Peptides against a protein of PDB entry 2V3S. Designs and how they scored, part 82

Target 1, 95 residues: chain A of PDB entry 2V3S
Amino acid sequence: PISLVLRLRNSKKELNDIRFEFTPGRDTAEGVSQELISAGLVDGRDLVIVAANLQKIVEEPQSNRSVTFKLASGVEGSDIPDDGKLIGFAQLSIS

## One batch from the design tools (peptide; made by RFdiffusion4, then SolubleMPNN)

Design b2_p24_4_s4 (from b2_p24_4, 8 letters changed)
Fold by OpenDDE base, seed 5:
Structure b2_p24_4_s4 (fold): chain B 95 residues (1-95), chain A 24 residues (1-24)
Amino acid sequence: as target 1 above (95 residues)
Amino acid sequence: SAAAEARIAALRASLAESEAARRA
């Protein structure tokens, strides 16, 4: 299995690292993304972008060590999106 | 599914661990 970390801010704007595993052939990017939403960790509006980037990183985990992407839920907030501070952005990385 | 529910629980636990570690 591939060990992954999802780094993103919670509703209090606090940064957290969420660890999980992905098993190719058993898990799907969309399925795991839906579970992230069900767990309350990801906004439902971000299903597409999370699934796309999760798929990217698990396709070639040895090459794609980290991906940072803009959240759909973050563009409508009062804070200006910032990839360096992960404001309106999230990051997936290989553990 | 049972597998999905198990992962969801594990994800919530991982968040709790991260929050605890951040405050330590």
Scores: peptide ipSAE 0.773, ipTM 0.949, DockQ to the pose 0.906
Fold by OpenDDE base, seed 4:
Structure b2_p24_4_s4 (fold): chain B 95 residues (1-95), chain A 24 residues (1-24)
Amino acid sequence: as target 1 above (95 residues)
Amino acid sequence: SAAAEARIAALRASLAESEAARRA
């Protein structure tokens, strides 16, 4: 399995690292993304972007060691999106 | 599914660990 870390801010704007595994052929990017949402870690509005980037990183984990992406849920937030600070952005990386 | 529920539980546990580590 591929060991991944999802780095993102919670509702208090605190940064957390969530570890999980992805097994190609058994797991799907959309399925795992839905589980992330069910766990309360990802906003439901971000299903599409999370799934797309999860797919990207698991299809070429050797090349895509880290992907940072803009959250739909963060676009209209009070804070200005910033990929460096992961404000309105999340990051997936290979553990 | 059982597998999904297991992953969800593990994800919640990972969050708890991360939050604890961040506060330490």
Scores: peptide ipSAE 0.774, ipTM 0.949, DockQ to the pose 0.894
Fold by OpenDDE base, seed 3:
Structure b2_p24_4_s4 (fold): chain B 95 residues (1-95), chain A 24 residues (1-24)
Amino acid sequence: as target 1 above (95 residues)
Amino acid sequence: SAAAEARIAALRASLAESEAARRA
């Protein structure tokens, strides 16, 4: 399986690293993204963008070691989105 | 499904570990 880390801020704006595995042929990007939402780690509004980027990284994990993407849920927040600080952004990476 | 429920539990555990590590 592919070992992944999802880095994102919680409701208190604190960064956390969430570890999980993805097994090609068994798991789907859509399914795992839904599980991330069910676990309360990802906002439901971010299903599409998380699934798209998860699919990208698991397709070529050796080439796509890290992907950072803008969250739909972060756009309306009081803080200005910033990919470097992962404000309104999340990151998927190969561990 | 059972597999989904297992992953969800593992994800929540990973968050707990991360939060603990961040505060350490």
Scores: peptide ipSAE 0.774, ipTM 0.949, DockQ to the pose 0.913
Fold by OpenDDE base, seed 1:
Structure b2_p24_4_s4 (fold): chain B 95 residues (1-95), chain A 24 residues (1-24)
Amino acid sequence: as target 1 above (95 residues)
Amino acid sequence: SAAAEARIAALRASLAESEAARRA
């Protein structure tokens, strides 16, 4: 399995690293993304973007060691999105 | 499914671990 880390901010804007595994051929990017939402880690509005980037990193984990992407849930808030600070952005990386 | 629920539980545990580590 591929060991991954999802780095993202919680409702208190605190940065957390969530570890999980992805097994190609058994797991799907959309399925795991839905589980992330069910766990309360990802906003439901971010299903599409999380799934797309999860798919990207698991397709070629050796070349795509890290992907940072803009969250749909992060654009309407008072905070200005910033990929460097992961404000309105999340990051998937190979652990 | 059981597999999905198991992963969800593990994800929540990972969050708890991360939050504890961040506060340490």
Scores: peptide ipSAE 0.774, ipTM 0.949, DockQ to the pose 0.899

Design b2_p24_5_s1 (from b2_p24_5, 10 letters changed)
Fold by OpenDDE base, seed 3:
Structure b2_p24_5_s1 (fold): chain B 95 residues (1-95), chain A 24 residues (1-24)
Amino acid sequence: as target 1 above (95 residues)
Amino acid sequence: SMQKLFEAGEVREVNGKRFEVEAP
């Protein structure tokens, strides 16, 4: 399996790493993204963007070691989005 | 927010898949 880390801020704006595995042929990007939402780790509004970037990283994990993407849930927040600080952004990376 | 509060040290499980939350 592919060992992944999803780095993003919680509701207290604290940065955390979420570690999980992805098994090609068994898991799908959309399925795992839905599981992240069900677990309360990802906002439901971010299903599309998380799934798209998860697909990108798992299709070529040796080439796509890290991807940073804008969250839909962060656009209307009080904080100005910032990819460097992962405000309104999340990052997927290969562990 | 639809996102539940999570903190470092937690483990969430969905459909047998483990999601481990830790400090960076």
Scores: peptide ipSAE 0.777, ipTM 0.935, DockQ to the pose 0.839
Fold by OpenDDE base, seed 5:
Structure b2_p24_5_s1 (fold): chain B 95 residues (1-95), chain A 24 residues (1-24)
Amino acid sequence: as target 1 above (95 residues)
Amino acid sequence: SMQKLFEAGEVREVNGKRFEVEAP
């Protein structure tokens, strides 16, 4: 399996790493993204963007070691999105 | 938002898949 880390801020705006595995042939990017949402770890509005970037990183994990992407849930939030601070952004990486 | 608060040290499991929350 591919060991992944999803780095994003929680409701208290604290940065956390969510570690999980992705097994090619068994898991799908959308399926795992839905599980992240079901676990309360990802906002449901971010299904599409998380799935797209998860797919990108798992299709070529040796080439795509890290991807940072803008969250839909962060666009209209009170905080100004900032990819450097991962405000309104999340990061997927290979552990 | 229906997103639940998560903190470092938590382990959440959905359909047998483990998601471990850690401090960066």
Scores: peptide ipSAE 0.777, ipTM 0.935, DockQ to the pose 0.820
Fold by OpenDDE base, seed 1:
Structure b2_p24_5_s1 (fold): chain B 95 residues (1-95), chain A 24 residues (1-24)
Amino acid sequence: as target 1 above (95 residues)
Amino acid sequence: SMQKLFEAGEVREVNGKRFEVEAP
């Protein structure tokens, strides 16, 4: 399996790493993204963007070691989005 | 937001898949 880390801020704006595995042929990017949402770790509005970037990283793990993307849930927030600080952004990386 | 608060040290499981929350 592929060991992944999803780095993003919680509701208190604290940065955390979420570690999980992805097994090609058994898991799908959309399926795992839905599981992240069901676990209360990702906002439901971010299904599309998380799934797209998860697919990107698992299809070529050696080429795409890390991807940073804008969250739909962060666009209407009070804080201005910032990819460097992961405000309104999340990051997926190979562990 | 309907998202539940998560903190470092937590482990959540969905459909047999484990998600471990850790401080960076």
Scores: peptide ipSAE 0.776, ipTM 0.934, DockQ to the pose 0.778
Fold by OpenDDE base, seed 4:
Structure b2_p24_5_s1 (fold): chain B 95 residues (1-95), chain A 24 residues (1-24)
Amino acid sequence: as target 1 above (95 residues)
Amino acid sequence: SMQKLFEAGEVREVNGKRFEVEAP
């Protein structure tokens, strides 16, 4: 399996790493993204963007070691989105 | 928000898949 880390901020704006595995041929980017949402780890509004980037990284994990993407859930609120600080952004990477 | 608060040290399981929350 592919060992992945999803780095993003929780509701208290604290940065955390979510570690999980992806097994090609058994898991799908869409399915795992839905599981992240069901677990309360990802906002439901971010299904599309998380799935797209998860697909990207698992397609070629050796070439795509890290991907950073804008969250739909992060465009609203008091904080200004910032990819460097992962405010309104999340990052997927290979462990 | 419907998103449940998560913190470092937590483990969530969905459909047998394990998600471990850690401090960076």
Scores: peptide ipSAE 0.777, ipTM 0.935, DockQ to the pose 0.772

Design b2_p24_5_s2 (from b2_p24_5, 12 letters changed)
Fold by OpenDDE base, seed 5:
Structure b2_p24_5_s2 (fold): chain B 95 residues (1-95), chain A 24 residues (1-24)
Amino acid sequence: as target 1 above (95 residues)
Amino acid sequence: MKQKEFKAGEVREVNGKKFIVEAP
């Protein structure tokens, strides 16, 4: 399996790492993204963007070691989005 | 569909898949 880390902020705006595995042929990017939402770790509005970036990283994990992307849930937040601080952004990486 | 409260040290499990929350 592929070992992944999703770095994003919780409801208190604290940065956390979410570690999980992805097994090609068994898991799908869409399915795992839905599970992240079901677990309460990702906002449901971010399904599309998380799935798209998860697909990108698992297709070529050796070349796509890290991807940072804008969250739909972060657009209406109180803080101005900032990819460097992962405010309104999340990051997927190979652990 | 909103994000729930979570913090480092927690483990969430959905459909048998583990999601481990850690401090960065």
Scores: peptide ipSAE 0.846, ipTM 0.972, DockQ to the pose 0.932
Fold by OpenDDE base, seed 1:
Structure b2_p24_5_s2 (fold): chain B 95 residues (1-95), chain A 24 residues (1-24)
Amino acid sequence: as target 1 above (95 residues)
Amino acid sequence: MKQKEFKAGEVREVNGKKFIVEAP
């Protein structure tokens, strides 16, 4: 399996790493993204963007070691989005 | 489908898949 880390801020704006595995042929980017939402770790509005970037990293894990993307849930927040600080952004990476 | 509160040290499991929360 592929060992992944999703780095993003919680409801208190604290940065955390979420570690999980992805098994090609058994798991799908869409399915795992839905599980992240079901676990309460990702906002439901971010399904599309998380799934797209998860697919990107698992299809070419040797080339795409890390991807940073804008969250739909962060656009309407009080803080100005910032990819460097992962405000309104999240990051997926290979462990 | 709002994000729930979580912090480092927590483990969540959905459909047999484990998600481990830790400090960066």
Scores: peptide ipSAE 0.846, ipTM 0.972, DockQ to the pose 0.933
Fold by OpenDDE base, seed 3:
Structure b2_p24_5_s2 (fold): chain B 95 residues (1-95), chain A 24 residues (1-24)
Amino acid sequence: as target 1 above (95 residues)
Amino acid sequence: MKQKEFKAGEVREVNGKKFIVEAP
């Protein structure tokens, strides 16, 4: 399986790493993204963007070591989105 | 479906998949 890390901020704006595995042929990007939402780790509004980027990293894990993307849940927040600080952004990477 | 509170040290499991939360 592919070992991944999703780095994003929690409700208290604290940055955390979420480690999980992805098994090609068994798991799907959309399925795992839905599980992240069910676990309460990702906002439901971010299903599309998380799934798209998860698909990108797992299709070519040797080439795509890290991807950073804008969260739909972050655009309407009180903080101004910032990819460098991962405010309104999340990052997926190969561990 | 809002994000729920979580912090480093927690483990969440959904449909047999484990998600481990840790400090960066």
Scores: peptide ipSAE 0.846, ipTM 0.972, DockQ to the pose 0.927
Fold by OpenDDE base, seed 2:
Structure b2_p24_5_s2 (fold): chain B 95 residues (1-95), chain A 24 residues (1-24)
Amino acid sequence: as target 1 above (95 residues)
Amino acid sequence: MKQKEFKAGEVREVNGKKFIVEAP
C-alpha cells in the first residue's frame, strides 16, 4: 500500500496531518475522498479537488511526492487563501 | 458535509480504513 499524509487545517484552523493508506486495485481516489468526508476530516465541498489530487499522487507516487491544492471550502471563507501557510489549501504527500 | 472538529491523537475509521490525526 501507499502511505499518504493529508495536511490541512481543522475547524479551529489548526494544522494537522492525517495519515492513511491507499491500496491500488482496492481503493479508488473517489472512494477514499468520500471516506475522508464521511470521517468529518474533509469538507464535502472539497470532494472533487481532493479526489483529483489523490488520483494524481497515487498514479505516479514516485514522481508525485507532494501536491498542494486549493480547497473549494476555503475560497469564500474569511481568511485569505495562502498555499504556503495552507490556508484554504491542503497538501497530499507520500509518507 | 461540513468538516467536523478533530485534533492530533485522534483516529477515525470509515469502512475499515484508518485515518490517524497527528501534529505536523
Scores: peptide ipSAE 0.846, ipTM 0.972, DockQ to the pose 0.933

Design b2_p24_5_s3 (from b2_p24_5, 12 letters changed)
Fold by OpenDDE base, seed 2:
Structure b2_p24_5_s3 (fold): chain B 95 residues (1-95), chain A 24 residues (1-24)
Amino acid sequence: as target 1 above (95 residues)
Amino acid sequence: MEQQEFRAGEVREVNGKRFIVEAP
């Protein structure tokens, strides 16, 4: 399996790493993204963007070691989005 | 669909998949 880390801020705006595995042929990007949402770890509004970037990283993990992307949930937030600080952004990377 | 409060040290499991929350 591919060991992944999703780095994003929680409801208190604290940055955390979420480690999980992705098994090609068994898991799907959309499925795992839905599970992240079901676990309460990802905002439901971010399904599309998380799934898209998860797909990107798992399809070529040797080439795509890290991807940073803007969250839909961050657009309507009070904080100004910042990819460097992962405010309104999240990052997926190979562990 | 809102994000639930979580912190480092927690483990969430959905459909048999583990999600381990850690400090960065």
Scores: peptide ipSAE 0.848, ipTM 0.973, DockQ to the pose 0.955
Fold by OpenDDE base, seed 1:
Structure b2_p24_5_s3 (fold): chain B 95 residues (1-95), chain A 24 residues (1-24)
Amino acid sequence: as target 1 above (95 residues)
Amino acid sequence: MEQQEFRAGEVREVNGKRFIVEAP
């Protein structure tokens, strides 16, 4: 399995790492993204963008060690999005 | 579905898959 970390802010704007595994051939990017949402860790509006970037990192994990992407849930937030501070952004990386 | 409150040290499990919340 591929060991992954999803770094994103919680509802209190505190940065956290979500560690989980992805098994190619058994898991799908969309399926795991839905599970992240079901777990309450990811906003449902971010299904598409999380799934797209999860697919990107698992298809070429040696080349795509880290990907940072804009969250749909963060666009209308009170804070201005900032990829460096992961405000309105999340980051997937190989553990 | 809205994001729930979570913090480092928590473990969430869905369909037998564990998601471990850690401090960065």
Scores: peptide ipSAE 0.847, ipTM 0.973, DockQ to the pose 0.942
Fold by OpenDDE base, seed 5:
Parts: structure tokens; sequence; C-alpha cells
Structure b2_p24_5_s3 (fold): chain B 95 residues (1-95), chain A 24 residues (1-24)
């Protein structure tokens, strides 16, 4: 399996790492993204962007070691989005 | 579905898959 880390802020705006595995042939980017949402770890509005970036990193994990992307849930927030601080952004990386 | 409150040290499990929350 591929060991992944999703770095994003919780509801209190605290940065956390979410560690999980992805097994090619068994898991799908869409499915795991839905599980992250079901677990309450990702906002449901971010399904599309998380799935797209998860697909990107798992299809070539040796080349795509890290991806940072803008969250749909972060756009309407009071804080100005900032990819460096991961405000309104999340990061997927190979563990 | 809205994001729930979570913090480092928690483990969430969905459909047998573990999601481990850790400090960055």
Amino acid sequence: as target 1 above (95 residues)
Amino acid sequence: MEQQEFRAGEVREVNGKRFIVEAP
C-alpha cells in the first residue's frame, strides 16, 4: 500500500496530519475521499478537489511526492487563503 | 457533510480503513 499524509486545519484552525493508506486495485481516489468525509476529517464540499489530487499522487507516487491544493470549503472562510500557511489549502504527500 | 472537530491522537475508522490524526 501507499502511505499518505493529508495535512489540513481542523475546525479550530489547528494544523494536523492525517495518516492513511491507499491500496491500488482495491481503493479508489473517489472512495477514499468519501471515507475521509465520512470520518468527519474533510468537508464534503472538498470531495472533488481531494479526489482529483489523491488520484494524481497515487497514480505516480514516485514522481508526485507532494501536492498542495485549494479547498472549496476555505473560499468562504473569514481568513484569506494562503498556500504557505495551508489556510484554505490542504496538502497530500507520500509518507 | 461538515468537517468535525478533531485533534492529534485521534483515530477514525471508516469501512475498515484507519485514519490517524497526528501533530504536524
Scores: peptide ipSAE 0.847, ipTM 0.973, DockQ to the pose 0.949
Fold by OpenDDE base, seed 3:
Structure b2_p24_5_s3 (fold): chain B 95 residues (1-95), chain A 24 residues (1-24)
Amino acid sequence: as target 1 above (95 residues)
Amino acid sequence: MEQQEFRAGEVREVNGKRFIVEAP
C-alpha cells in the first residue's frame, strides 16, 4: 500500500498530520475521501478537491511526492487563505 | 458534513481504514 499523510488544520486551527494507507486496486480516491469525511477529519464541502488531489498523488506516487490544494471550506472562513501556512489549504504527501 | 474536533494522538477508523492523527 501507499503510505500517505494529509496535513490540515482542525477546527481550532491547529495543524495536524493524518496518516493513512491507500491500496491501488482496492481503494478509490473518491472512496477514501468519503471515509475521511465520515471520520470527521475533512469537511464535506472538500470532497471534490480532496478526491482529485488524492487521485493525482496515487497515480504517480514516485513523481507526485506532495500536492497542496485549496479547500472549499476555507473560502468562507474569516482567515485569509495562505498555502504556505496551510490556512484554507491542505497538503497530501507520500510518507 | 462539518469537520469534527480532533487532535494529535487520536485514531479514527471507518470501514476498517485507520486514520492516525499526529502532530506535524
Scores: peptide ipSAE 0.847, ipTM 0.973, DockQ to the pose 0.934

Design b2_p24_5_s4 (from b2_p24_5, 13 letters changed)
Fold by OpenDDE base, seed 4:
Structure b2_p24_5_s4 (fold): chain B 95 residues (1-95), chain A 24 residues (1-24)
Amino acid sequence: as target 1 above (95 residues)
Amino acid sequence: MEQKEFKAGEVREVNGKRFEVLAP
């Protein structure tokens, strides 16, 4: 399986790493993204963007070691989105 | 569905898949 890390901030704006595995042929980007949401780790509004970037990283993990993307849930927050600080952004990477 | 509170050290499991929350 592919070992992945989703780095994002929790509801208290604390940065955390979510470690999980992705098994090609068994898992789908959409399915795992839905599971992340079901687990309460990702906002439901971010399904599309998380799935898209998860697909990107798992289809070519050796080339796409890390992807950073803007969260839909972060655009309406009080804090200004910042990809460097992962405010309103999340990062998927190969662990 | 809104993001729930989580912190380092927690493990969430959905349909047999484990999601481990770790400090960066």
Scores: peptide ipSAE 0.839, ipTM 0.971, DockQ to the pose 0.949
Fold by OpenDDE base, seed 2:
Structure b2_p24_5_s4 (fold): chain B 95 residues (1-95), chain A 24 residues (1-24)
Amino acid sequence: as target 1 above (95 residues)
Amino acid sequence: MEQKEFKAGEVREVNGKRFEVLAP
C-alpha cells in the first residue's frame, strides 16, 4: 500500500496531518476521498479537488511525491487563501 | 457535509480504513 499524508487545517484553523493508506487495485481516489468526507476530515465541497489530486499522486507515486491544491471550501471563507500557510489549501504527500 | 472538529491523536475509521490525525 501507499502511505499518504493529507495536510490541512481543521475547523479551528489548526494544521494537522491525516495519515492513511491507499492500496492500488482495491482503493479508488474517488472512494477514499468520499471516506475522508464521511470521516468529517474533509469538507464535502472539496470532493472533486481532493479526488483529482489523490488520483494524480497515486498514479505516479515515485514522481509525484507532493501536491498542493486549492480547496473549494476555502474560497468562500473569511481567510485569504495562502498556499504557503495552507490556508484554503491542502497538501497530499507520500510518507 | 461540513468538516468536523478533529485534533492530533485522533483516529477516524470509515469502511475499515484508518485515518490518523497527527501533528505536522
Scores: peptide ipSAE 0.839, ipTM 0.971, DockQ to the pose 0.944
Fold by OpenDDE base, seed 3:
Structure b2_p24_5_s4 (fold): chain B 95 residues (1-95), chain A 24 residues (1-24)
Amino acid sequence: as target 1 above (95 residues)
Amino acid sequence: MEQKEFKAGEVREVNGKRFEVLAP
C-alpha cells in the first residue's frame, strides 16, 4: 500500500498530520476521502478537492510526492488563506 | 459533516481503515 500523510489544521487551528494507507486497486480516492470525513478529520465540504488531489498523488506517486490545495471550508473562514502556513489549505504527501 | 476536534496521539478508524493523528 501507499503510505500517505494529510497535513491540515484542526478546530483549534493546530497543524497535524493524518497518516493513513491507500491500496491501489482496492481503495478509491473518493472512497478514502469519504472515510476521512466520516472520521471527522476533514470537513464534508472538502470532499471534492481532497478526492481530486488524493487521486493526483496515487496515480503518479513518484512524480507527485506532495500536493498543496485550497480547502472549500477555508474560504468562508475568518482567517485569510495562506498556502505557506496551510491556513485554508491542506497538503497531501507520500510518507 | 463538520471537522471534529482532534490532536496528536489519536486514532480514528472507519471501515477497518486506521487514520492516525500525529504532530507534524
Scores: peptide ipSAE 0.838, ipTM 0.971, DockQ to the pose 0.929
Fold by OpenDDE base, seed 1:
Structure b2_p24_5_s4 (fold): chain B 95 residues (1-95), chain A 24 residues (1-24)
Amino acid sequence: as target 1 above (95 residues)
Amino acid sequence: MEQKEFKAGEVREVNGKRFEVLAP
């Protein structure tokens, strides 16, 4: 399996790493993204963007070692989105 | 669904898949 890390801020705006595995042929990007949401780790509004970037990283893990993307849930937040600080952004990377 | 509170050291499991929360 592919070992992945999703770096994301929690509801208290604390940055955390979420480690999980992706098994090609068994898992799908959308399926795992839904599981992240069911686990309460990702906002449901972010299904599309998380799934798209998860698909990108697992299809070519050697070329796409890290991807940073804007969260839909962060657009209307009180803080201004910032990809460097991962405010309103999340990052997927190969562990 | 809204994001639930979580912190480093927690493990969430959904459909047999483990998601481990770690400090960065």
Scores: peptide ipSAE 0.838, ipTM 0.971, DockQ to the pose 0.951

Design b2_p24_6_s1 (from b2_p24_6, 7 letters changed)
Fold by OpenDDE base, seed 1:
Formats: C-alpha cells, sequence, structure tokens
Structure b2_p24_6_s1 (fold): chain B 95 residues (1-95), chain A 24 residues (1-24)
C-alpha cells in the first residue's frame, strides 16, 4: 500500500497530519475521500477536490510526491486562503 | 443515537486504514 499524509487544519484551525494508506487496485480516490469525510476529517464540500488530488498522487507516487490544493470549504470562511500556511488549502504527500 | 452512529462510522473509517492524526 501507499502511505500518505494529508496535512489539513482542523476545526480549531490547528494543522494536523492525517496518515493513511491507499492500496491501488482495491481502493478508489473517491471512496477513500468519502471515508475521510465520514470520519469527520474532511469537509463534505471538499470531496471532489480531495478525490481529484488523491487520484493524482496515487497514479504516479514516484513523480507526484506532494500536491497542494484549494479547498471548497475554505472559500467562504473568514480567513483569507493561503497555500503557504495551508489556510483554505490542504496538502497530500507520500510518507 | 445520531452521534453514536457518527462515532461508529468514524471509528470504522479510521480502523480500516491504519489512520493516525498527529500535530504538524
Amino acid sequence: as target 1 above (95 residues)
Amino acid sequence: SEMEALLAAAQKALAGRNVSIEPA
């Protein structure tokens, strides 16, 4: 399996590393993303963007070691989105 | 009861993938 880290701010705006595994051929990007949502770790509004970037990183983990992407849930928040601070952004990386 | 269902779903998702959460 591929060991991944999703770096994402929680409800307290604290940055956390969420470590999980992805098994090509058994898991799907959308399915794993839905599990993360069901666990309360990802906002449901971010299903599409998380799944898209998860797919990107697992299809070529040797080339795509890290991807940073804008969250739909972060757009309407009071904080200004910032990819450097991962405000309104999340990051997936190979562990 | 709804809260219990949510907790159960979360635990199931976490257990299935050896998920851990750590401060960055």
Scores: peptide ipSAE 0.510, ipTM 0.825, DockQ to the pose 0.422
Fold by OpenDDE base, seed 2:
Structure b2_p24_6_s1 (fold): chain B 95 residues (1-95), chain A 24 residues (1-24)
Amino acid sequence: as target 1 above (95 residues)
Amino acid sequence: SEMEALLAAAQKALAGRNVSIEPA
């Protein structure tokens, strides 16, 4: 399996690393993203963007060691999105 | 704490993925 880290801020704006595994052929990007949402770790509004970037990283993990992407849930927030601080952004990386 | 309970629940839900959640 591919060992991944999803780095994103929780509801308290605290940055956390969520480590999980992805098994190609068994898991799907959308399915895993839905699990993360169901677990309360990802906002439901971010299903599409998380799934898209998860797909991107798992399809070529050697080339895509890290991807940072804008969250839909962060667009209307009070804080200005900032990819460097992962405000309104999340990051997926190979562990 | 409430947050700890939430994290524990999340980890339990994702146990099949060997999930861990920790401060970055």
Scores: peptide ipSAE 0.506, ipTM 0.821, DockQ to the pose 0.715
Fold by OpenDDE base, seed 5:
Structure b2_p24_6_s1 (fold): chain B 95 residues (1-95), chain A 24 residues (1-24)
Amino acid sequence: as target 1 above (95 residues)
Amino acid sequence: SEMEALLAAAQKALAGRNVSIEPA
């Protein structure tokens, strides 16, 4: 399986690393993203963007070592989005 | 409830994925 790390801020605005595994041919990007949402780790509004970037990494994990992307849930937030501070952004990487 | 069952199922699935959460 592929070992991944999703770095993003929780509801308390604390930055956390969520480590999980993905098995090509058995798992789907959308399915795993839905599990993360169901567990309360990802906002439901971010299903599409998380799944799209997860798919991008697992397609070629040797070439796509890290991707940073804008969250839909961060657009209407009170804080100004910042990819460097991962405010309104998340980062997905190969562990 | 349905919500509680969904959360329990999700937690079980995540355990199967060897999920961990760490401060960054």
Scores: peptide ipSAE 0.509, ipTM 0.824, DockQ to the pose 0.412
Fold by OpenDDE base, seed 4:
Structure b2_p24_6_s1 (fold): chain B 95 residues (1-95), chain A 24 residues (1-24)
Amino acid sequence: as target 1 above (95 residues)
Amino acid sequence: SEMEALLAAAQKALAGRNVSIEPA
């Protein structure tokens, strides 16, 4: 399996690393993303963007070691989005 | 129920994927 880290701010705006595994051929990007949402780790509004970037990283994990992407849930937030600070952004990386 | 299904999915994600959360 591929060991991944999703770096994402929680509801308290604390940055956390969420570590999980992805098994190609058994898991799907959308399925795993839905599980992360069900676990309360990802906002449901971010299903599409998380799944898209998860797919990107798992299809070529050696080339795509890290991807940073804008969250839908962060667009309407009061804080100014910032990819460097991961405000309104999340990051997926290979562990 | 929908809530039960969501809880089951959450538990599956946590256990089946060995999910851990750490401060960055």
Scores: peptide ipSAE 0.511, ipTM 0.825, DockQ to the pose 0.378

